Peptides against a protein of PDB entry 3S8F. Designs and how they scored, part 42

Target 1, 157 residues: chain A of PDB entry 3S8F
Amino acid sequence: VLTLFVAVPSLMTAFTVAASLEFAGRLRGGRGLFGWIRALPWDNPAFVAPVLGLLGFIPGGAGGIVNASFTLDYVVHNTAWVPGHFHLQVASLVTLTAMGSLYWLLPNLTGKPISDAQRRLGLAVVWLWFLGMMIMAVGLHWAGLLNVPRRAYIAQV
Target 2, 166 residues: chain B of PDB entry 3S8F
Amino acid sequence: DEHKAHKAILAYEKGWLAFSLAMLFVFIALIAYTLATHTAGVIPAGKLERVDPTTVRQEGPWADPAQAVVQTGPNQYTVYVLAFAFGYQPNPIEVPQGAEIVFKITSPDVIHGFHVEGTNINVEVLPGEVSTVRYTFKRPGEYRIICNQYCGLGHQNMFGTIVVKE

## One batch from the design tools (peptide; aimed at target 1 A14 A19, target 2 I9 W16)

Design b2_p18_8_s2 (made by RFdiffusion4, then SolubleMPNN; from b2_p18_8, 8 letters changed)
Fold by OpenDDE base, seed 1:
Structure b2_p18_8_s2 (fold): chain B 157 residues (1-157), chain C 166 residues (1-166), chain A 18 residues (1-18)
Amino acid sequence: as target 1 above (157 residues)
Amino acid sequence: as target 2 above (166 residues)
Amino acid sequence: MLLEKFLAFLAAAFAAAL
C-alpha cells in the first residue's frame, strides 16, 4: 500500500500540465468551468496529439496504481491487463507526444510551415490513433479481467 | 503583469494539486475497501522459501516427478512442481477433486509463469524461490497450465496439465 | 465466446466513434 506514494510525483506532474492547459485556455478566452477546454488550439496536431496522450494516461496511471497494489496486482498480474496498461502509457502518452513533437519540430527545422492539408491529415492521424488505442486498451483490460494470460497465444475463454 | 500571471498560475496549480491528492486518497481508499471486503479471493503470501536451483533436480522433493504428489492429510496434498525450459513436471499433475492442494513451485533454470486455466492460480516462478499456492478444485477435468512469463525460444509452447480426478 | 463478445465490443466502439 505504501508503494502508492510513488504515484505522487507523477500525479503532480500530470496535474501541473493540466493546470497549464487551463491557464492557456483561459488566456485564449475560455470561460467557466469547462469553457477553457474549448478555447485550446484543437486545430493544431502539435497540440492535440500530446493532449490526447495525456487523456490516455489518466486511466493508464490509475492502472499503474492498481498494478502497484499488492492485493490488486494479484488479480491482474501477467494477464492481458498489463499490455493494456503499457499501451496506454507508451503507445498513447509517449507515442502521441512524439507525434505531436514532430508536428512542431519539422516546420521549425525545415523553416517551412505545414500546409493546411498536412495539418488536417495530422489531426486525422492523431485522433484515429487515439481512438484505436483506446479501443485496444479497453479490450486488453477487459480480457485481463477475464484472466486471459499475457505472453500466451491461447486462453480458456 | 508578471506578478498577476504568477499568482494565477499558482492558484491553478494549487487547485490541481489538491485534486491530485484527493484522487490519491480515493485510490488508497478503494484498495483498502477491496482488501476489507474481498479477502476471500486473495491467497495469502507465505513465508519466503528458498531452494538451490542447481540441485533441485537432483535432490529434494522436486527431484522425482513420481513422488511429486504427497498426501499430507485426509483431504490435503502438496504438489511439488518444477517449471523448466520448456515444460512442467510432473505432467500431468493428478489430484483428487475436492482436496486442498498446496502447490510448491520452483524453477531450475529461468523465471517462468504458472497460470492455471479455470482458476485464479497465477504466480511467478523464480529460480531459487518456492512459490506456494493453495487451491481446491471443485470440478473434475483437465486444467491447462500456461507459462505467462517469457522464458526463451520455446516459451510459447510451454504447457502443462492438471488432471482432477473424481 | 470471448472473441465474439470482443468483436461485438469493437463494432460497438467503432459505431460510437462515428
Scores: peptide ipSAE 0.020, ipTM 0.773, DockQ to the pose 0.024
OpenDDE base, seeds 2, 3, 4, 5: peptide ipSAE 0.018, 0.018, 0.022, 0.014; ipTM 0.729, 0.755, 0.756, 0.734; seed 4 fails the geometry check

Design b2_p18_8_s3 (made by RFdiffusion4, then SolubleMPNN; from b2_p18_8, 7 letters changed)
Fold by OpenDDE base, seed 5:
Structure b2_p18_8_s3 (fold): chain B 157 residues (1-157), chain C 166 residues (1-166), chain A 18 residues (1-18)
Amino acid sequence: as target 1 above (157 residues)
Amino acid sequence: as target 2 above (166 residues)
Amino acid sequence: SLLEQFLAFLAAAFLAAE
């Protein structure tokens, strides 16, 4: 009940953010149906990190609805599927948003802008993190569908 | 011009709301697909049954492991299982192949899991409640019971065995 | 650019898989 209750406002928020991103991209010169995406500041880890987090949150959110369904939860409950969902939500969206926030916050706190090398390193970190999280999440969800139990060191498959 | 900006934002928002509606149908389709492909053989939920966890070990159908397997009809059995820290009783659980088995599982102490490998049996066991699971083992052999709910220091070693006899 | 970052990302993934 709780998950379904918050699903609608959460989706509204997500698509509002997307609308804001499109507006920003178009202000930056992006044109066409998807050209605005390329116009966004992908050279800034403070931007890239939370956006990648949002991308990971999409399948995670869908999974949340699955987990909240009585019929579907029977399939996935207490399997590796659940940790997969958690890692998309917490270790992807929340963590990447936090990481991105630091790329903005620390320069402002110290009064020193990040160097170009630090910027590039930051981009590498967030992309690698995203990659790792996606691999882990896909693996866990797949394992869950194969009935690999949660909270167990053994598996039949 | 805030008015122009507001209007522009609203235009994009309307577009994304339309897209969101489309995605809603995609999500429904994905849910339907998952339901169709992964919920075959789902065990229906049983009636809520309560038991006193403080006395379940001393009296009642769970008290004697030797009497835990009860034949209720031709090729039909009820098995009264206790999940406890840290194991299952009876252990092993011996049942015949092809028989309809009704597991009635409860706990005298804390919440445990009852996950039988090679089957779709996967339930949480709450003290004070009886979990009812119906299953028919088509293949003989040994099936391991795994606790998939953290229950303490011995959780990782909490296993049981179901032996299906020909 | 986004493409360059993505390509670098894929390259890193490929190397890590070796």
Scores: peptide ipSAE 0.014, ipTM 0.733, DockQ to the pose 0.026
OpenDDE base, seeds 1, 2, 3, 4: peptide ipSAE 0.009, 0.013, 0.007, 0.007; ipTM 0.768, 0.719, 0.760, 0.752

Design b2_p18_8_s4 (made by RFdiffusion4, then SolubleMPNN; from b2_p18_8, 8 letters changed)
Fold by OpenDDE base, seed 2:
Structure b2_p18_8_s4 (fold): chain B 157 residues (1-157), chain C 166 residues (1-166), chain A 18 residues (1-18)
Amino acid sequence: as target 1 above (157 residues)
Amino acid sequence: as target 2 above (166 residues)
Amino acid sequence: DLLEKFLAFLAAAFEAAL
């Protein structure tokens, strides 16, 4: 009940963030229906990280609705599906947002900007993290649908 | 300038909110479709039954493992199962192939899982509550019971076996 | 100053990590 209750305002918030991104992209010279996306600062890990987190949060949020659905929960409950959901929500959105925040916060607190090498390394880290997280999440959801249990070292498949 | 910016933001927000609403309906429709068409793996909930976890081992249908399997009709059985730290009782559970089995599962101690490999049987077992699961084993053989709810230091070793006989 | 020490620590950690 709680999950379903918060689902609507969460979606509204998510799309408001998307609106902000569109506005920012258009201010940066992006045009057309999707051109604003390319205009966003994809060279900044402080931007890329939380955006990738948001992308991972989309399927995770959908999974949250599934997990909160009584009938569908019979299929996925206590299977690898649930850890898959967790990794999308916590290890993707929360973790990547934290990473992005650090790339912004530490230079500001120390007064020392990050070097170009550090910036490039940061981009590599967040993209690789996202890629690995998506692979793992897809695998866990797939395994969950195949009735692989969570909290067990054995599985039928 | 500020006013123009606010109007522009509002326009984008309106567009995205409209998209949001559309996607919401799509998601609801997909869930509804799944619920309407997907019948495999759904185990109906039984009636709420309570039991005293402090006495369930001493008296009642769970007290004697030798009496745990009760024939209730032609090709129908009720199996009274205890999930405890750290195992299942009876173990093994012996049932005939093709029979309708009603599992009545409870715990004398903490919350456990009852996940039967090769089946859609997957329920949590709460002390003081009886979990009811109905299943018919179509294939003979051994089915492993796994605890998928953390229940203590021995959780990972908590297994049982259902033996389905021809 | 405790804050300065903490910031110095963060700076060092950041430089070591990146």
Scores: peptide ipSAE 0.023, ipTM 0.728, DockQ to the pose 0.013
OpenDDE base, seeds 1, 3, 4, 5: peptide ipSAE 0.017, 0.018, 0.019, 0.016; ipTM 0.766, 0.758, 0.744, 0.729

## One batch from the design tools (peptide; aimed at target 1 L72, target 2 F27)

Design b2_p19_1 (made by RFdiffusion4)
Pose (drawn by RFdiffusion4):
Structure b2_p19_1 (pose): chain A 157 residues (1-157), chain B 166 residues (1-166), chain P 19 residues (1-19)
Amino acid sequence: as target 1 above (157 residues)
Amino acid sequence: as target 2 above (166 residues)
Amino acid sequence: SLLTLALAFYVVVIVSVLV
């Protein structure tokens, strides 16, 4: 029960952050129900990386609520589902957010500029990392529901 | 405009938060339902039951695997199961279909998992402790036990079998 | 079943957040 309550701050974060992004999209001219998304600064890796990380957090958090549901944990406990859940949370959102900091924080700390080419390369890196984490989340959640255990060298069997 | 957008955002946020709380409460009620049904039998016994891992293969209910299945009620069997590096004894565990099975599971060495494929049986096995779970097999046949806690280099090949007789 | 219920919880959270 208390774990289901720990989920409320992230459910609140989902709204406060989503409304903040929608407000920014509208300031930048976006209209429609989706125009606000397209109008956001998708050319900036510091923007893109946490946003993509937040998108993967939706299934990441859904899996966490499942794991927190006591008897439901007996379906997924110590299976590949669990790495599927935590790659979405820490290996995607936390890691992507830190990667995006290379693009505003590093210049601030070192004075070293980020070139146009380095910016584009950062865009590719955060997209490939995000997409790779999403594909693997699918493979691991599914294999977990099929009772494949975590922490195993299953290629040797 | 900012004042307006702000007001509206807070108003709908309050609504979302109430909905999201109502949803979580429904899940809590649904979990409480499972805890009142026979499906909750796979929840391990909360009572501490200590044993000695260094003598469990020499004395006590785990010393003779052929004697591991004991009828404890008219439709109940207790099964003493040893999960060790890297296997389970007895092998196979043989039980009748439709009977309640109380698995008492310990390990002489390291922590092992005990995950019965196709069931909700999924329990950690700790040396020095006995893990007790309950389940009734409704379908006869062979069930594979998977070790789902890393117990060393033999972990990926650590399996066992439960045969549910007709 | 616990599996069905676990999947329902998973889907419901996703759909709710997306909506």

Design b2_p19_1_s1 (made by RFdiffusion4, then SolubleMPNN; from b2_p19_1, 12 letters changed)
Fold by OpenDDE base, seed 3:
Structure b2_p19_1_s1 (fold): chain B 157 residues (1-157), chain C 166 residues (1-166), chain A 19 residues (1-19)
Amino acid sequence: as target 1 above (157 residues)
Amino acid sequence: as target 2 above (166 residues)
Amino acid sequence: SLEELALLVYQAYVDALLA
C-alpha cells in the first residue's frame, strides 16, 4: 500500500494536465462532457504529438504501478511486458513530446510558420508513430502475459 | 476576467483530482483482485544466501555437475545449477516427474537469467548470491532454460535443458 | 520450414559472433 502511494503525485499531475486540456477545449467553444475534446487543435502536430504521448502514458503508467508492485513484478519481470512498458513511456510519451516540441520550436526559431504540406506531413508522422507504437506495445504486453521472455529471440508460445 | 478564469480552472482541477483519487482506489482494487485470483504464478521472496563466485566452480555443491542433483527426501530433490557465459551446468538437468525440485542457482561470472519455458520459473542469477526456486514438473519431457538477462556476445544463444523423466 | 530456416540462419550468426 505504501509503495502505491508513490502514484498519487503522478496521478495528480496527470489529471491536472487533463484539466488544462478540458479548459482549453471549452475556451475554444467545446461544449458538453466530451465536446471540448473535438474543439482542441487537432490540426497542429505540435499539439497532437504530446497529447498522443499522454494517451500512451495512461496504460504505461498503469503498468508502472504493476511493475512497482512486489508481487505482480514477479509475474512480469524480464518478460516482454517490460519492453512494452518502456515503449509506452519512453518511445511514446517522451519521444512524441520531443517531436511535438520540435514542431513548435522550428517555426519559432526560423520566424516562419511551417507550410501546409509540412503540417500535414507532421500529422501523418505523429499519428503513424502512435499507431505503430500502440500495436507494438499491446503485442509486447500480451506476449509478456504469456510468459514470453525478455531479451530472447525465441519463445514456446 | 482573470479571476473568473482562475475559478473555472480550479473547478476543473478539483473534478479531475477527485477522479484521480477514485482511479487510485480502482487500481488498488484491481491489484488486490488479481492477486486473489492469480496467486499460483507468484514467486515468494526467499532469504538471502551467499556464495563466493570465485570458488564456486572448484569447491562446494556446484563444483561437480555429476553430483548436482541431490535427493533430499522421498520425491524431493535439490539441483545445484550454475549459470555461466554461456550456458548452464549441468546440462541437461535430469529430474523425475512429480518430484518436488528445489533449484539452487548461482553464477561464477556475471548476472544471468534462468527462465524455464512452460513453467513460472523466472529468476535473475547474481554472482555471489544463490537463487532458490521450488517447482514440481507434472508433465514429462524437455523444458528449455532461457537466459533473459543480457550477459555478453553469446547471450542470445545461452540455453539449457531440463529433462523430466517418467 | 521457414521457422527452421530462420533459426539456422540465426545460429550461423551467433556462431560467427562467438568465433
Scores: peptide ipSAE 0.007, ipTM 0.760, DockQ to the pose 0.016
OpenDDE base, seeds 1, 2, 4, 5: peptide ipSAE 0.007, 0.000, 0.000, 0.006; ipTM 0.767, 0.720, 0.749, 0.744

Design b2_p19_1_s2 (made by RFdiffusion4, then SolubleMPNN; from b2_p19_1, 10 letters changed)
Fold by OpenDDE base, seed 2:
Structure b2_p19_1_s2 (fold): chain B 157 residues (1-157), chain C 166 residues (1-166), chain A 19 residues (1-19)
Amino acid sequence: as target 1 above (157 residues)
Amino acid sequence: as target 2 above (166 residues)
Amino acid sequence: SLLDLALAVYEAYVNALLA
């Protein structure tokens, strides 16, 4: 009930964030329907990380609706599907946002900008994290649909 | 120019809100389609039933594992299962192939899971509440019961077996 | 295609995890 209650406002918020990104991209010279995306600062891990988190949050959010659905929950409840959902929501969105925040926070706290090497390493970290998270999340969702239980080290599929 | 910026932001917000609404309907449609075209696992049967977890081992239909399997009609059985720390009783549960089995599962201690491999039987078992699941085993053999709800130090070793006989 | 290959590898990976 709570999930469904916040679903619509959360979607509205998410799309408002997207609107902000579009505005920012267009301010940076992006044009067209999708050109603004390319204009965003993809060279900054402080930007890339939370954006990737948001991307992971999309299927995770959809999954949240599934998990909260009475009938559909019979299929996915206490299966590997649920951890898959968690990893998209927590280990993707929250964690990547935290990572991105760190890349912003540390330079501001120390008064020193990050080096180019650190920037490149940061980009590698967040992209690899996202990739790994997507692989694991998709796998867990798949396993869940195959009735692999959570909190169990064995499965018969 | 604040006015110009605000106007631009508003335009983008309107567009994205429209997209948001469209996506909402897409999601609803997908859920509806899934529900309409696919099965959604085991639906619990029966009415809400309560039991005293402190006495369930001592009296009632769960007290004697030897009497746990009760024939209630032609090709119909009720199986009274206890999920406890850390195992299931009776163990094994022996039922005939093709029979309609009503599992009535409860716990004397903490919350457990009752996940039968090879089936869509997957329910949580709460102390004081009877979980009722109806299922018909079409294939003979052994089906493992797995606890998929953390229940303590021995959770990972909590298994049972259902033996379906021809 | 690269996508097909990726999917095949991923499927193998998942199946290995489920084995």
Scores: peptide ipSAE 0.006, ipTM 0.726, DockQ to the pose 0.038
OpenDDE base, seeds 1, 3, 4, 5: peptide ipSAE 0.000, 0.005, 0.005, 0.000; ipTM 0.767, 0.760, 0.750, 0.736

Design b2_p19_1_s3 (made by RFdiffusion4, then SolubleMPNN; from b2_p19_1, 12 letters changed)
Fold by OpenDDE base, seed 5:
Structure b2_p19_1_s3 (fold): chain B 157 residues (1-157), chain C 166 residues (1-166), chain A 19 residues (1-19)
Amino acid sequence: as target 1 above (157 residues)
Amino acid sequence: as target 2 above (166 residues)
Amino acid sequence: SLLELALLIERLYVEALLA
């Protein structure tokens, strides 16, 4: 019940952020239905990281609703599904947001902007992190649906 | 123009709100679909039943593993299972193929898991509470019981076996 | 398979954390 209640404000926030991104993209010259996405500052790891985190949070949030359902939870509870959900929420959204925040915070704290090389490295880091997390998360969710138990090193499948 | 900018922002927000509403329906539909297709995954559970974990080993239906399997009908059995650190009793649990088995599972010590491979049986076992699971084994053979709730240093090695006889 | 790859990555992370 609490999860479902929190889901509503969270969804509203998510779509508000999306609206802001669209507006920003259009201000940057993006046109059309998807052109605004391309116009976003994808060259900035401080931007890319939290956005990728948000993208990972979408299936994670949906999974949260599943986990909170009494009937659906019987399918996924204490299976690899649950760690998959956590990794999307914590290791993707929270971690990537933290990583992105560092790319903004450190230059501001030190007064020294990051070099171009550092920027490129940062982009590589956050994209690789996201890719790895998505592969892991998909695998964990899939394994969970196959009844792979949580907190066990063995599985029937 | 600030007014135009605000109006533009509102337009995009309205669009995304519409999208959000659509997505809500999609999510509801997906949940409904999942419920409809995974009904077999729901394990019938009994009413909340309590037991004293400090005496469950000394008296009552869990006290003697040799008497843990009780025939309650022509093709019905109740199995009183203890999950403890670090194993299950009785072990193995022997039941007939095709019989309706009611598992009554509790713990004398800490929280454990009761996950039976090859089945949809997956419950947490709490000290002081009795978990009730009903299942019919259609295939003979051995089914491994796995503890999927951390219960201590021996957690990873905590296994049991259900032997289904023809 | 994707599942195998995901499980491998998971295992690598776990092993690295426990090493």
Scores: peptide ipSAE 0.017, ipTM 0.742, DockQ to the pose 0.033
OpenDDE base, seeds 1, 2, 3, 4: peptide ipSAE 0.006, 0.007, 0.006, 0.000; ipTM 0.766, 0.719, 0.765, 0.749

Design b2_p19_1_s4 (made by RFdiffusion4, then SolubleMPNN; from b2_p19_1, 11 letters changed)
Fold by OpenDDE base, seed 1:
Structure b2_p19_1_s4 (fold): chain B 157 residues (1-157), chain C 166 residues (1-166), chain A 19 residues (1-19)
Amino acid sequence: as target 1 above (157 residues)
Amino acid sequence: as target 2 above (166 residues)
Amino acid sequence: SLLELALLIYEAYVKALLA
């Protein structure tokens, strides 16, 4: 149980970010329990990408707690579960954050705003990336629970 | 008013912090529930046992694969298994159905995995350390051992077999 | 339900991938 306390700082950080998002959404006119979400700038890939990364990070973080638990880790260790966790944490959050950062950074560095076409394409890219990543991650976690080994080209199901 | 804005932000932070703590407790509760209801078949960790990886091939219970399977009691066996680059010894491992098998697994070279298909046996094998796993095979047949820890260029082909005899 | 159907399809897909 002591190992679970490692999750506290991460959770605090995550939910602080969530708090910031809620505040921003409400400043943009969002009202109610979910209205603030709709009010966020979902038309900006620089915003959407890291937010989608955060969403993927949620189950990944939960998985981190599982992986850190001695008893539960015995079930999932060195199975496809672990790569599933990695893809949520790195290939989702980190990668999407990098993508989002690029959409912010390049226009600022060049002094040229992205075109509307580029914006729409960017949105498509990050959403498709997120969707694919979620499908793969769910599959890997599922396979892991079925005792599919990590780092093996064969499996018995 | 910046002060008002800061207060608002703090309020949201407090709310989300409370939620975070609640979720933490939920996770702990879920773990506790899982442990309470799904402990059957879990192989507990044994005592830490050390061995010299540089001599394990030359002397001791792992040295002779022909003597790797040791009957320790009625319907009880200990199997001394080496995981090495790139295979397992002995191979095949022959054990009787229904017997309690204690696997003592170590490595003379690098870290390997010991994953037995169709079972919950899945352990890391470290040089200098003995992994102990207890299992009873209820069904006769062949069980494939898979290395699930990268151990070198031949890792992908590192397999073993456990033959369970009636 | 649609969810159940989706899960069934997904399960079949996973099994096929692992076959």
Scores: peptide ipSAE 0.013, ipTM 0.773, DockQ to the pose 0.039
OpenDDE base, seeds 2, 3, 4, 5: peptide ipSAE 0.000, 0.000, 0.006, 0.000; ipTM 0.723, 0.758, 0.755, 0.737

Design b2_p19_2 (made by RFdiffusion4)
Pose (drawn by RFdiffusion4):
Structure b2_p19_2 (pose): chain A 157 residues (1-157), chain B 166 residues (1-166), chain P 19 residues (1-19)
Amino acid sequence: as target 1 above (157 residues)
Amino acid sequence: as target 2 above (166 residues)
Amino acid sequence: SLLTLLLAFYLTVIAALLA
């Protein structure tokens, strides 16, 4: 029960952050129900990386609420589902957010500029990392529901 | 406009938060339902039951695997199961279908998992402790036990079998 | 079943967040 309550701050974060991004999209001219998304600064890796991380957090958090549901944990406990859940949370959102900081924080700390080419390379890196985490989340959640255990060298069997 | 967008955002946020709370409460009620049904039998016994891992293969209910299945009620069997590096004894565990099975599971060495494929049986096995879970097998046949807690280099091949007789 | 309930929880949270 208390774990289901720990989920409320992230459910609140989902709204406060989503509304903040929608407000920014509207300031930048976006209209429609989706125009506000397209109008956001998708050429900036510091923007893109946390946003993509937040997108993967939706299934990441859904899996966490499942794991927190006591008897439902007996379906997925110590299976590949669990790494499927935590790659979405820490290996995607937390890691992508830190990667995006290379693009505003590093210049601030070192004075070293980020070139146009380095910016585009950062875009590719955060997209490939995000997409790779999403594909693997699918493989691990599914294999987990099929009772494949975590922490195993299953290629040797 | 900022004032307006702000007001509207807070108003709808309050609504979302109430909905999201109502949803979580429904899940809590649904979990409470499972705890009142037979499906909750796989929840391990909360009572501490200590044993000694260094002598469990020499004395006590785990010393003779052929004697591991004991009828404890008219439709109940207790099964003493040893999960060790890297296997389970007895092998196979043989039980009748439709009977309640109380698995008492310990380990002489390291922590092992006990995950019965196709069931909700999924319990950690700790040396020095006895893990007790209950389940009734409704379908006869062979069930595979998977070790789902890393117990060393033999972990990926650590399996066992439950045969549910007709 | 616990699996069915698990999937219902999982998909319901996703659907709610997306909505």

Design b2_p19_2_s1 (made by RFdiffusion4, then SolubleMPNN; from b2_p19_2, 9 letters changed)
Fold by OpenDDE base, seed 2:
Structure b2_p19_2_s1 (fold): chain B 157 residues (1-157), chain C 166 residues (1-166), chain A 19 residues (1-19)
Amino acid sequence: as target 1 above (157 residues)
Amino acid sequence: as target 2 above (166 residues)
Amino acid sequence: SLRELLLFVYNSYVEALLA
């Protein structure tokens, strides 16, 4: 009950954000079922970063339901699964959102726009960050399912 | 124009909300499926039980490690385990192969973990509460107990051993 | 490819430092 209490509004909010992205993409000339995605400003790290964070948040959110489920939590609790979940939620969503916010905020605070080189570097940073986080998160979740404990430096599976 | 935009947004929101609900049901279905097909080697073997962590070392079934393994029936044992900073008692825990073992684990000090490698035994151990799990070791050998809950400076070295005898 | 990505990162980094 509590899990659903949190999950329902969270999903509604998340997909409302997706709806806003679709609308934005269509306003930018995107058409069709997926054309609006291509029309989004993928050349802006301030946009790409939080979007990648949201993408990481999707499996993380699903993991939240797992972690809150009695029977499934028994399997994953205090295993490497949990830090895997955290890295999706914190190191991906929160961190990438912060990065994106920074790419927007700093130019406004300093009054100086970022150079094209800085923009490109920013894109590289957020994409590489996301890639690294996904690799690590998948690995941690996999290890967790193999009953590798968290907070332990050694394990035998 | 603004009104048209609002209507468009609403349409997209409705679609995505429908998708959201569908995904929610998918997740629920997955949980239900897991529950329906769930096979566990560890089963809760008792009701909520409380103990006084300040006296658990001095009196009661956890007080004497030499008497921690109690035969409760034919091929059935109860093992009273203390998880403490920084180890387990008894250590080693000796049990026979194929026997049904009920572990009753508690802590006299702080929260610890009780994770038995090679098994699906994995519980937190709270002071004042008894964690109860039932397990049958099918293979003889040594099973390491790992603390997977941070409990202090010696946490990383907090290990125990279960010896399963033929 | 990974190589292209690494080159992109390297070039972007160098250009950013020189900007």
Scores: peptide ipSAE 0.042, ipTM 0.732, DockQ to the pose 0.019
OpenDDE base, seeds 1, 3, 4, 5: peptide ipSAE 0.038, 0.000, 0.015, 0.036; ipTM 0.773, 0.749, 0.747, 0.737

